# Peptides against a protein of PDB entry 6JX3: the designs that were tried, part 71

Target 1, 85 residues: chain A of PDB entry 6JX3
Amino acid sequence: AEFRLRPEISVAQTDYGMVLLDGRSGEYWQLNDTAALIVQRLLDGHSPADVAQFLTSEYEVERTDAERDIAALVTSLKENGMALP

## One batch from the design tools (peptide; made by RFdiffusion4, then SolubleMPNN)

Design b2_p25_8_s2 (from b2_p25_8, 9 letters changed)
Fold by OpenDDE base, seed 2:
Structure b2_p25_8_s2 (fold): chain B 85 residues (1-85), chain A 25 residues (1-25)
Amino acid sequence: as target 1 above (85 residues)
Amino acid sequence: AMETVLETDGAGVSIRRFTTPVPEL
């Protein structure tokens, strides 16, 4: 399934990095650079597999580690109300 | 906060929650 943010979530670049802001509550989440990269690629339409391949190609990281971290990040974003299930 | 061990940028993967409301961006 495609990765999508919830309608109330805004994406912003701040002095502290990429932020996902809940426009209803004002709560926000700061992403570090790698998390931001993953989210950006997913939002651009790349599959988790695409992102894993990208990470393993561009950085010295094992495929299984990339896959795990992508999955964990996606799960976290869904569970914390930023991404649609 | 959520942190993983992915070392793509030397800092892994992390998200950090801030619960203090901020203006819409």
Scores: peptide ipSAE 0.205, ipTM 0.639, DockQ to the pose 0.409
Fold by OpenDDE base, seed 3:
Structure b2_p25_8_s2 (fold): chain B 85 residues (1-85), chain A 25 residues (1-25)
Amino acid sequence: as target 1 above (85 residues)
Amino acid sequence: AMETVLETDGAGVSIRRFTTPVPEL
């Protein structure tokens, strides 16, 4: 399934990192650098498996850990109203 | 907010919620 942001969510780049803003409520979420990287790659059309492979090639992280953290992030983005289910 | 243990930037993976407007947004 394609990873997509909800239509009311906009992306902003700030001095403190990537932010996802809900244009209706005004609530926003700051992503740390790794979370931002994951979201950017998913939005570019890479699969979670692609992203996990990328992370393991660039950083000292086990594949299973990368997959788990990507999944947890995606779940959080969906549950907190940023990404479509 | 949510934090995970993916050690790619020294802080893992995290998102942090805000409800108070900031000038950059």
Scores: peptide ipSAE 0.204, ipTM 0.634, DockQ to the pose 0.451
Fold by OpenDDE base, seed 1:
Structure b2_p25_8_s2 (fold): chain B 85 residues (1-85), chain A 25 residues (1-25)
Amino acid sequence: as target 1 above (85 residues)
Amino acid sequence: AMETVLETDGAGVSIRRFTTPVPEL
């Protein structure tokens, strides 16, 4: 399935990193650099597999670790109301 | 907040929730 943010979520770039703001609740989430990179690539249409390959090609990380962290991030974004299920 | 182990930039993957207004937003 296509990775998408919920319609009420807006993206802002701040001095502290990427922020996802819920315009209805007022809650927002700050992403660290790696999380932001993953989200950006997913929003651009790359698959989780593409993102895992990218991370392992650019950084000294194991494929399994990359896959786990991507999956955990996606799950968190969905469960916390930022991404569509 | 959520933190995971992938260390691509010297840190793992993490997100942190805020409910207090921030001037930049």
Scores: peptide ipSAE 0.200, ipTM 0.633, DockQ to the pose 0.453
Fold by OpenDDE base, seed 5:
Structure b2_p25_8_s2 (fold): chain B 85 residues (1-85), chain A 25 residues (1-25)
Amino acid sequence: as target 1 above (85 residues)
Amino acid sequence: AMETVLETDGAGVSIRRFTTPVPEL
């Protein structure tokens, strides 16, 4: 279950945080810091389980909440055309 | 926009869609 962005999506760092830009439409999505952290680690090859463990170790968040938020983010990225299914 | 309850930066996990302006690449 390798997490990958669609080929038309570019990643950029801005003063407003990480953005994912669709090179075909010009539409882009701004990620908040937590979303960006999750995406970065997934793109680096970490599993959702790895990311959940990381979040619970670095921040005061319950494992169940971390897992739910990671799953919801991944689903959203796929459904909104940023990540490959 | 999508927002969840995981708070690590003073807010939940969120993504927000924009069309303009396009950031510099």
Scores: peptide ipSAE 0.214, ipTM 0.636, DockQ to the pose 0.431

Design b2_p25_8_s3 (from b2_p25_8, 10 letters changed)
Fold by OpenDDE base, seed 4:
Structure b2_p25_8_s3 (fold): chain B 85 residues (1-85), chain A 25 residues (1-25)
Amino acid sequence: as target 1 above (85 residues)
Amino acid sequence: SFRTVLRTEGAGVEIRRFTTPVPEL
């Protein structure tokens, strides 16, 4: 299953980090650095497992914890109307 | 907003909602 943003969502790289803009509602979502990293890798076609492996190499975190955090983020992005189901 | 935390200080995942205009962050 491909991770994709909803078509009305635009991505902006700002001095304050990655921002997702809902072009219909006008709502903005700021991602912190780790969230942005995850989203960017998912959008590039990496699997959640790939991203988890990457995170474990960059941070002192267990694979299971990384996978859980990624899953939680993806769920949040979908529930808040940023990512397609 | 949403927050999840990795096992390193400052490595947590966070998204924050804003309305227009975007505030200075």
Scores: peptide ipSAE 0.243, ipTM 0.684, DockQ to the pose 0.426
Fold by OpenDDE base, seed 3:
Structure b2_p25_8_s3 (fold): chain B 85 residues (1-85), chain A 25 residues (1-25)
Amino acid sequence: as target 1 above (85 residues)
Amino acid sequence: SFRTVLRTEGAGVEIRRFTTPVPEL
């Protein structure tokens, strides 16, 4: 399934990183650089597998670990109300 | 908050939650 943000979520770029703001609840989440990179690529239509391959080429990380980290991030974004299930 | 760490110095995946008031973005 495609990765999508919930309609009430706005994206902003700040000096402290990418921020996802819930316009209804007033909660917002700050993403670090790696999280932002993953989210940006997913939103651009890349698959988690694509992103994992990208991460292994840019960082010293095993493919399995990259895949696990991406999956955990996606789960967190969904469970915390930022991404659609 | 949420954190998972890749095998690279200073890297990792992290999200941090903030609540109202929301600063100007």
Scores: peptide ipSAE 0.247, ipTM 0.676, DockQ to the pose 0.423
Fold by OpenDDE base, seed 2:
Structure b2_p25_8_s3 (fold): chain B 85 residues (1-85), chain A 25 residues (1-25)
Amino acid sequence: as target 1 above (85 residues)
Amino acid sequence: SFRTVLRTEGAGVEIRRFTTPVPEL
């Protein structure tokens, strides 16, 4: 399934990092660098598996750990109203 | 907030919700 943001969510780059802004509520979610990297790659069309492979090469992290972190992030983004289910 | 940390090496993943607008938003 394609990872997509909800229509009311916009992406902004700020002095504090990548932000996902909810245009309806005015709330925003600040992402740290790794979260931003994952989201950017997913939005670019890379699969979670692609991202996991990338993280494994970029950081000396286990593939399984990368996959779990990506899955947790995606779940959080969906549950918090940023990404479409 | 939400946090997960890569379990061997590298930066973890964090997202934090804010309600107060900042100038860049």
Scores: peptide ipSAE 0.240, ipTM 0.679, DockQ to the pose 0.473
Fold by OpenDDE base, seed 1:
Structure b2_p25_8_s3 (fold): chain B 85 residues (1-85), chain A 25 residues (1-25)
Amino acid sequence: as target 1 above (85 residues)
Amino acid sequence: SFRTVLRTEGAGVEIRRFTTPVPEL
């Protein structure tokens, strides 16, 4: 399924990195560099498999670890109301 | 908040919730 943010969420680049803004609550979700990289690629239309391949090449991490990290992040974004289910 | 780590190299994955203003890293 396509990865999409909820309508009330907007993306901002700040001096401190990527931030997801909840326009209804006013809360911010700060992403560290790796989280931002994953979200950017997913929003650009890359599949989780594409992102896992990218991470393994960039960081020489095991594919299984990359897949687990991506899955955990996506789950967190959905459960915290940032991404659509 | 949420944290996981890429196990071999590079930064881990982390998200943190804040009220305004966004704090410095």
Scores: peptide ipSAE 0.238, ipTM 0.676, DockQ to the pose 0.415

Design b2_p25_8_s4 (from b2_p25_8, 9 letters changed)
Fold by OpenDDE base, seed 5:
Structure b2_p25_8_s4 (fold): chain B 85 residues (1-85), chain A 25 residues (1-25)
Amino acid sequence: as target 1 above (85 residues)
Amino acid sequence: SVETVLETEGAGVRIQRFTTPVPEL
């Protein structure tokens, strides 16, 4: 399924990395480089499998770790109101 | 306030949640 942020969420690039800002509440999430990379690729239309392969190849992440961490990130974004279910 | 809501070892994912107001960007 297509990965999408909720309408009220804005993406910003800051000196501290990618930020997801909730325009309604004013709270925001600061993503480190790995999290930002995953989110960007998902938003660009890549599948979780594509991202896992990318992490394996380019960042020397073990495949199982990549799959688990991508899933954890997506779950966190959805359950905490950043991404659409 | 600040909270680390996710941190993984394998891929090194980390997310921090901030509830303090964000300045206009």
Scores: peptide ipSAE 0.668, ipTM 0.882, DockQ to the pose 0.766
Fold by OpenDDE base, seed 2:
Structure b2_p25_8_s4 (fold): chain B 85 residues (1-85), chain A 25 residues (1-25)
Amino acid sequence: as target 1 above (85 residues)
Amino acid sequence: SVETVLETEGAGVRIQRFTTPVPEL
């Protein structure tokens, strides 16, 4: 399934990194570098498996850890209204 | 206010939620 942000969510690049801004409330999520990379790649059309491979190769993260953390991130974004189901 | 929504060890994912509206950038 394609990973997409909800239409009311916008991406902003700040001095502190990637921010996902809720246009309705003005609330936002600040993502650290790893989270931002995951989201960026997912938005670019890479699968979670692609991202896991990326983390394994570039950041020396264990594959199972990468898969788990990507899933956790995606779940958080979906459950909290940032990403579409 | 600020809340840590997610923090993982393996890949080091961190998300912080800011519930106070963002000032214009």
Scores: peptide ipSAE 0.677, ipTM 0.887, DockQ to the pose 0.775
Fold by OpenDDE base, seed 3:
Structure b2_p25_8_s4 (fold): chain B 85 residues (1-85), chain A 25 residues (1-25)
Amino acid sequence: as target 1 above (85 residues)
Amino acid sequence: SVETVLETEGAGVRIQRFTTPVPEL
């Protein structure tokens, strides 16, 4: 399924990392480099499996850990109103 | 306020939530 941010969410790149801003509530999330990488690749149309493979090679993360962390990130974004279900 | 939404050990994912105030981005 397509990964997509909610319409009210804006993306900004800052010196502190990627920021997701909710224009309605004023709430924003600051993502570290790994989180930003995952979100960027998902928004570009890569599957979670693609991202997991990327992490295993580029960041020397175990496959199981990569898959779990990607799933946790996606779940957090969806449940907290940043990404569409 | 500031809250850590997610922090993982494996891939090192970290997300912090800010509710007030919104900085100029």
Scores: peptide ipSAE 0.676, ipTM 0.888, DockQ to the pose 0.782
Fold by OpenDDE base, seed 4:
Structure b2_p25_8_s4 (fold): chain B 85 residues (1-85), chain A 25 residues (1-25)
Amino acid sequence: as target 1 above (85 residues)
Amino acid sequence: SVETVLETEGAGVRIQRFTTPVPEL
């Protein structure tokens, strides 16, 4: 399924990296470089498998670790109202 | 306030949640 942010979420690039702003609550999520890379690729239409391969090939992350961390990130975003289910 | 939402060791994912304004936005 397509990964999408909720409509009330805005993306900003800051000196500290990618920030997701919830326009309704005023809450901000600051993503570090790895998290931002994952989210950016997912938003660009890459599958979690694509992102896992990206992390293994470009950042020397173990495949199992990549898959687990991508899943954890996606789960966090969805369950906390940042991404659509 | 600031809270860590997620932090992983494998890929090094980290997310922090801010409930106060972030000046750099």
Scores: peptide ipSAE 0.676, ipTM 0.886, DockQ to the pose 0.832

## One batch from the design tools (peptide; made by RFdiffusion4, then SolubleMPNN)

Design b2_p26_1_s1 (from b2_p26_1, 11 letters changed)
Fold by OpenDDE base, seed 2:
Structure b2_p26_1_s1 (fold): chain B 85 residues (1-85), chain A 26 residues (1-26)
Amino acid sequence: as target 1 above (85 residues)
Amino acid sequence: MPYERPSISRLPDTPENRAIIEEMRS
């Protein structure tokens, strides 16, 4: 499954990190550094498994925790209308 | 490096953020 943002979603970088804006509703969200990193890698074509491997190699996190965190983030992005199903 | 769990949240209401959001919507 390919991770994609919805067409109406715009991305910006701020002093607070990555921001996603829904151009239709006006709703927007700040991503913390880890979430931004995950989204960036997914958009670059890396699989969730690839991202989990990357996180465990760079950060003090176990593989299972990384996988669950990635899945939870993706679910949140889809449910909040930022990512396509 | 220390790990922080990924999160999304509403932006704080700052002049910088208001300007950026306005630019993005225009």
Scores: peptide ipSAE 0.597, ipTM 0.881, DockQ to the pose 0.827
Fold by OpenDDE base, seed 4:
Formats: sequence, C-alpha cells, structure tokens
Structure b2_p26_1_s1 (fold): chain B 85 residues (1-85), chain A 26 residues (1-26)
Amino acid sequence: as target 1 above (85 residues)
Amino acid sequence: MPYERPSISRLPDTPENRAIIEEMRS
C-alpha cells in the first residue's frame, strides 16, 4: 500500500530540516536529514524496498539495516498520528 | 557517505513553538 500522510498533517521545509505539523493539535516533529529523505521518497511513490536500495547506494549502510530503519520510521510516523495506517 | 539513522523529534505545543515554525519555513 502507498505511504500517505494524514490529511491534517502539513509538511514544511525549515532551516533545521523537514517539519511535520498537525494542523488540529498543533503538535509537530522535526525530522533529521535521513528521515526527511525517506519520507520524501515514500511520498513520491517509491516503495520501502526502493528507498532501502537508494540508501545503500548513497550511504554506508547495509541493506538489512536500511530496511529496519525505514520500517521503524514508518511505524513511528503511524504511531504518532502523522501517517495513515 | 556516513549514514545517520533516521529520527524524529516531537517538540512541545506552545505558542512560541508555533510562531517559530512559521518563521522557520523556507
């Protein structure tokens, strides 16, 4: 299934990186560069597998670790009410 | 390139932080 943000979530680019803001609650989260890159690619329609391949091609990370990290981030985004299940 | 694990950081919901977010937008 495609990765999607909840409709109340807004994305902003800031001097300190990507920020996700819940327009209803006012809660927001800063993403580090790696998290922002993952989210951007997922929103562009790439699969987690695509993103893992991209990470291993650009960074010093093993495929298994990249896959784990992507899955953990997606889980966090869903659990914190930013991404749809 | 060196790899940094992805992370998110929740910030407190305060009027000050909301104002900062608006000012930080680029």
Scores: peptide ipSAE 0.595, ipTM 0.880, DockQ to the pose 0.560
Fold by OpenDDE base, seed 1:
Structure b2_p26_1_s1 (fold): chain B 85 residues (1-85), chain A 26 residues (1-26)
Amino acid sequence: as target 1 above (85 residues)
Amino acid sequence: MPYERPSISRLPDTPENRAIIEEMRS
């Protein structure tokens, strides 16, 4: 259960934050700072549980909310073709 | 620190963003 971007996805940093571009379809999405942080940690090999622990230690968020938010983000990234299933 | 929920959204159509996207495509 490793989080990975699809091979056609490119990553860039912009004034609006991290951007993910599908080189085939031309669709692209901006990630806010929290989403970018989550994605970066997941790509670095941290588990969703690791990321949830990190968020609760650094931010004013409860564990349950952090876990839900991470799961929802991962689902969105997969459904929108940015992350591998 | 204050927590902002993670979000993804369509990128605004600005000159800088258009240039970045085109560079990413090629």
Scores: peptide ipSAE 0.598, ipTM 0.881, DockQ to the pose 0.830
Fold by OpenDDE base, seed 3:
Structure b2_p26_1_s1 (fold): chain B 85 residues (1-85), chain A 26 residues (1-26)
Amino acid sequence: as target 1 above (85 residues)
Amino acid sequence: MPYERPSISRLPDTPENRAIIEEMRS
């Protein structure tokens, strides 16, 4: 399925990294650099498989670990009301 | 490059944080 942020979520780039803002609740979520990279690529239309391939090519991470980390991040974003199911 | 696992962290909903994020938004 396509990865999309909920309509009430906005993205801000700060000196501390990417921040997701929930305009409805007022909640803020800070992403570390790797999480921001993953989200950016997903929003650009890359599949989780594409992102995993990218991570293994750029970073010292095994494919299985990359896949798990991407899936866990996506789940967290959905569960915390940032991404659409 | 060395790999850092992805993470997210909830920030407290305070006027200070709202102001900081708005000010630092780019």
Scores: peptide ipSAE 0.598, ipTM 0.882, DockQ to the pose 0.588

Design b2_p26_1_s2 (from b2_p26_1, 10 letters changed)
Fold by OpenDDE base, seed 1:
Structure b2_p26_1_s2 (fold): chain B 85 residues (1-85), chain A 26 residues (1-26)
Amino acid sequence: as target 1 above (85 residues)
Amino acid sequence: KPYERPRIRPLPDTPEWREIIAQMRA
C-alpha cells in the first residue's frame, strides 16, 4: 500500500531537519536525518523493502535492523496521526 | 556512513522553534 501523510499534515524543511505539523491537533514532530530520508523515499513511491536496501547500501546498518527501524517509524507515524493507515 | 536509527521527537519550547511553528501555522 502507498505511504501517504494525512491531508492535515504540513511538512517543513528546516535547518534542524524535517518537521511535521498536524494543523488540526497542533501536534508536531521533528524527524532526524534518517527518519526524514525514510519518509522522503516512501513518499516518493519506494517500498519499505526498497528503503531498507537503500539504507544498507549507504549506511553501516544490517538489513534486518534497517527493516525493523523502518517498520517502527511507519507504525509511529500512523499511530501519531501523521500518516494514513 | 555511520548509521543513526530513525527518530521522531517533540520540539522544545524555544523562541526559534516557536517561530518555525508559527510560520507553519500561518
Scores: peptide ipSAE 0.607, ipTM 0.884, DockQ to the pose 0.902
Fold by OpenDDE base, seed 2:
Structure b2_p26_1_s2 (fold): chain B 85 residues (1-85), chain A 26 residues (1-26)
Amino acid sequence: as target 1 above (85 residues)
Amino acid sequence: KPYERPRIRPLPDTPEWREIIAQMRA
């Protein structure tokens, strides 16, 4: 299943992190560095498993924790209307 | 590198962020 943002979502790369804006609702969020990296890799076509492997290779995090964090982020993005189900 | 859990947060209401959001909406 491909990870995609909803069509109404705009993305901005800022010095303070990635920002997502819903053009219809007016809601917006800032992503911290790890959230931005996860979203970028998912949008590039990497699977959650690929992203977890990436995180464990680059950061001080265990595979299980990385997988849970990725899943939680994806769920949040879908529930807040930023990503397609 | 040290790991920070991924987070999404509402933006602070500052002039700088208001300008960024305004540019995104344009």
Scores: peptide ipSAE 0.606, ipTM 0.884, DockQ to the pose 0.889
Fold by OpenDDE base, seed 5:
Formats: sequence, C-alpha cells, structure tokens
Structure b2_p26_1_s2 (fold): chain B 85 residues (1-85), chain A 26 residues (1-26)
Amino acid sequence: as target 1 above (85 residues)
Amino acid sequence: KPYERPRIRPLPDTPEWREIIAQMRA
C-alpha cells in the first residue's frame, strides 16, 4: 500500500533535520538523516523494497537490516500518528 | 558510506526547539 502522512501532519526542513509536526495534537518529531531519506523516498512513491535497494547501494548496510529498519520506521510513524495505517 | 539506523525522536522542550517550532507555526 502507498505510504502517506496523516492530513494533520506537516513536514519542515530545519538545520537540525526533518521535523514532522502534528497540527492538531501539537506533537513534533525529529527525524535523523536516514529516517528523513526513507520518508522522502516513500512519499515519492518508492516501495519499501525500492528504498532497501537504495540504502544498500548507498550505505554500508545489509539488505535484511535495511528492510527491517524501513519496516520499523514505518511502523513507528503509524503508531505515533504521523502516517496513515 | 557509513550507515546510521533511522531514528525518530520527540522534540525536546529546549529554548532552541521552542524557537524553531514557533517559526514553523508562523
């Protein structure tokens, strides 16, 4: 399924990295560079498999670890109310 | 290049982040 942010979530680029803002709850989350990269690619329409391939090509990470990290991030984003289920 | 695990963190209540958030809301 397509990865999408919840309507109340806005994205901001800061000197400290990507920040996701919940306009309703007032919660804010900072993403490190890797998380931001994953989110950006998912929002661009890449599948988790696409992102995993990208990560293994660009970074010193095994495919299995990349896949787990992407899945865990997506789960966290959904559980923390940032991404649609 | 070196790989860092993806992380999401709740923003701390610091003067610096309060200022950044204020700017984003404006």
Scores: peptide ipSAE 0.606, ipTM 0.886, DockQ to the pose 0.848
Fold by OpenDDE base, seed 4:
Structure b2_p26_1_s2 (fold): chain B 85 residues (1-85), chain A 26 residues (1-26)
Amino acid sequence: as target 1 above (85 residues)
Amino acid sequence: KPYERPRIRPLPDTPEWREIIAQMRA
């Protein structure tokens, strides 16, 4: 399943991190560095497994925790209407 | 390096962020 943002979502790359805006609802969120990194890699076509491997290689995090965090973020982005189901 | 769990947060209400949001809405 390919990760994709909804068409009404705008992305801003700012000096303070990635920001997502829903052009229809007006809701917006700032992503911290880890969330932005995950989203960027998923949008580039990497699988959640690829991202988990990357995180465990770059950060002090266990594979299970990385996998859970990625899944939780993806779920949150879908539930908040930012990512397609 | 140290790991921070991924987070999405509402933006603070500052002039800088209000300007960024205004630009995104344009």
Scores: peptide ipSAE 0.605, ipTM 0.884, DockQ to the pose 0.854

Design b2_p26_1_s3 (from b2_p26_1, 10 letters changed)
Fold by OpenDDE base, seed 2:
Structure b2_p26_1_s3 (fold): chain B 85 residues (1-85), chain A 26 residues (1-26)
Amino acid sequence: as target 1 above (85 residues)
Amino acid sequence: MPYVRPSIRPLPDTPENRAIIAAMRA
């Protein structure tokens, strides 16, 4: 499924990472550089598999670890109400 | 490059971050 943020989510870029705010609940989160990179690529239409390949090519990370980290991030974003299921 | 695992964390409560939040709510 295509990764999308919920419509009530606002995004800001900061020196300390991407910030996401739920305009309805008032909850907000800071994403570190890696999380922001993953989110940006997913929003650009890349698949989790694409992102995993990208991470393994750019960073010192094994494919299985990259895949697990991407999946965990996506799950967290959905559970926190930031991303659509 | 060294890999840092992705993380989602609460935004630190600073004047700068409060201003960011306020702007996002506007």
Scores: peptide ipSAE 0.619, ipTM 0.884, DockQ to the pose 0.853
Fold by OpenDDE base, seed 4:
Structure b2_p26_1_s3 (fold): chain B 85 residues (1-85), chain A 26 residues (1-26)
Amino acid sequence: as target 1 above (85 residues)
Amino acid sequence: MPYVRPSIRPLPDTPENRAIIAAMRA
């Protein structure tokens, strides 16, 4: 399934991580580097499986842990109204 | 490289971040 941000979400790249702002509700979140990398790759069209492979190839993380972390992040973004269901 | 778990957090209330938010809303 395609990962997409909600249309009202704005993105800013900062020295402290990616910032997502809901222009309608005023809620906003800061993503750390790992979360930003995951979101960027998902937005570029990579699947969660692709992202997991990327993480395991670049970082000291097991595939299962990477998959779990990606899923948890995606869930959080959806639950917080940043990403489309 | 060392792995850091992904995280999302409330944006700290700093002048820089307030400026970022203002710019994003413009």
Scores: peptide ipSAE 0.618, ipTM 0.883, DockQ to the pose 0.867
Fold by OpenDDE base, seed 3:
Structure b2_p26_1_s3 (fold): chain B 85 residues (1-85), chain A 26 residues (1-26)
Amino acid sequence: as target 1 above (85 residues)
Amino acid sequence: MPYVRPSIRPLPDTPENRAIIAAMRA
C-alpha cells in the first residue's frame, strides 16, 4: 500500500530535524535524520524495499536491520496518527 | 556512514519549537 500522511498532518523542516504536527489533535513529533530520510523517500514514492536498499548502500547497516527499522517506523507513524493505515 | 536507527520523539518544549508549532497551525 502507498505510504501517505493523514490529511491533517503538517510537515516542517527544522534545524533539529523533521517535525510532524497533527492539526486536529495538537500532537507533534520530531523525527531524527534517519527517520526523516525514510519518510521523505516513502513520500517520494519509493517502496520500503527501495528504502532498505538505499540505507544499506549509504550506511553501515545490514539489509535485515534496515527492513526491520523501516517497518517499525511506519508502524509507529500509523499508531501515532501521522500516517494513514 | 555510521547508522543511527530511526526514531520519533516528542518535540522539545522550547520557544523556537513553540514558534514552529504556531506557524504550522496557521
Scores: peptide ipSAE 0.621, ipTM 0.884, DockQ to the pose 0.870
Fold by OpenDDE base, seed 5:
Structure b2_p26_1_s3 (fold): chain B 85 residues (1-85), chain A 26 residues (1-26)
Amino acid sequence: as target 1 above (85 residues)
Amino acid sequence: MPYVRPSIRPLPDTPENRAIIAAMRA
């Protein structure tokens, strides 16, 4: 399924990273640059595999580590109610 | 470039961040 934020989630860009706010619960999170980059590419329609390939091409990270990091981030966003299941 | 693991964390409680949150809630 396509990665999507929940309808009640607002997004803002800050000097220190992307901020996500749940308008219903009031919970909010700051994403660091890497997390923001991953989320932005997923929202643009890239697959997790695409994002992993991108990360390994741009950064000093192994493919397996990139894949694990992407999966963990997506899971966290879903569990915290920011992303749709 | 150097790789930093992705992270999500609470926003620091600063005037700027409070203003950002307020604007997002409006």
Scores: peptide ipSAE 0.619, ipTM 0.883, DockQ to the pose 0.834

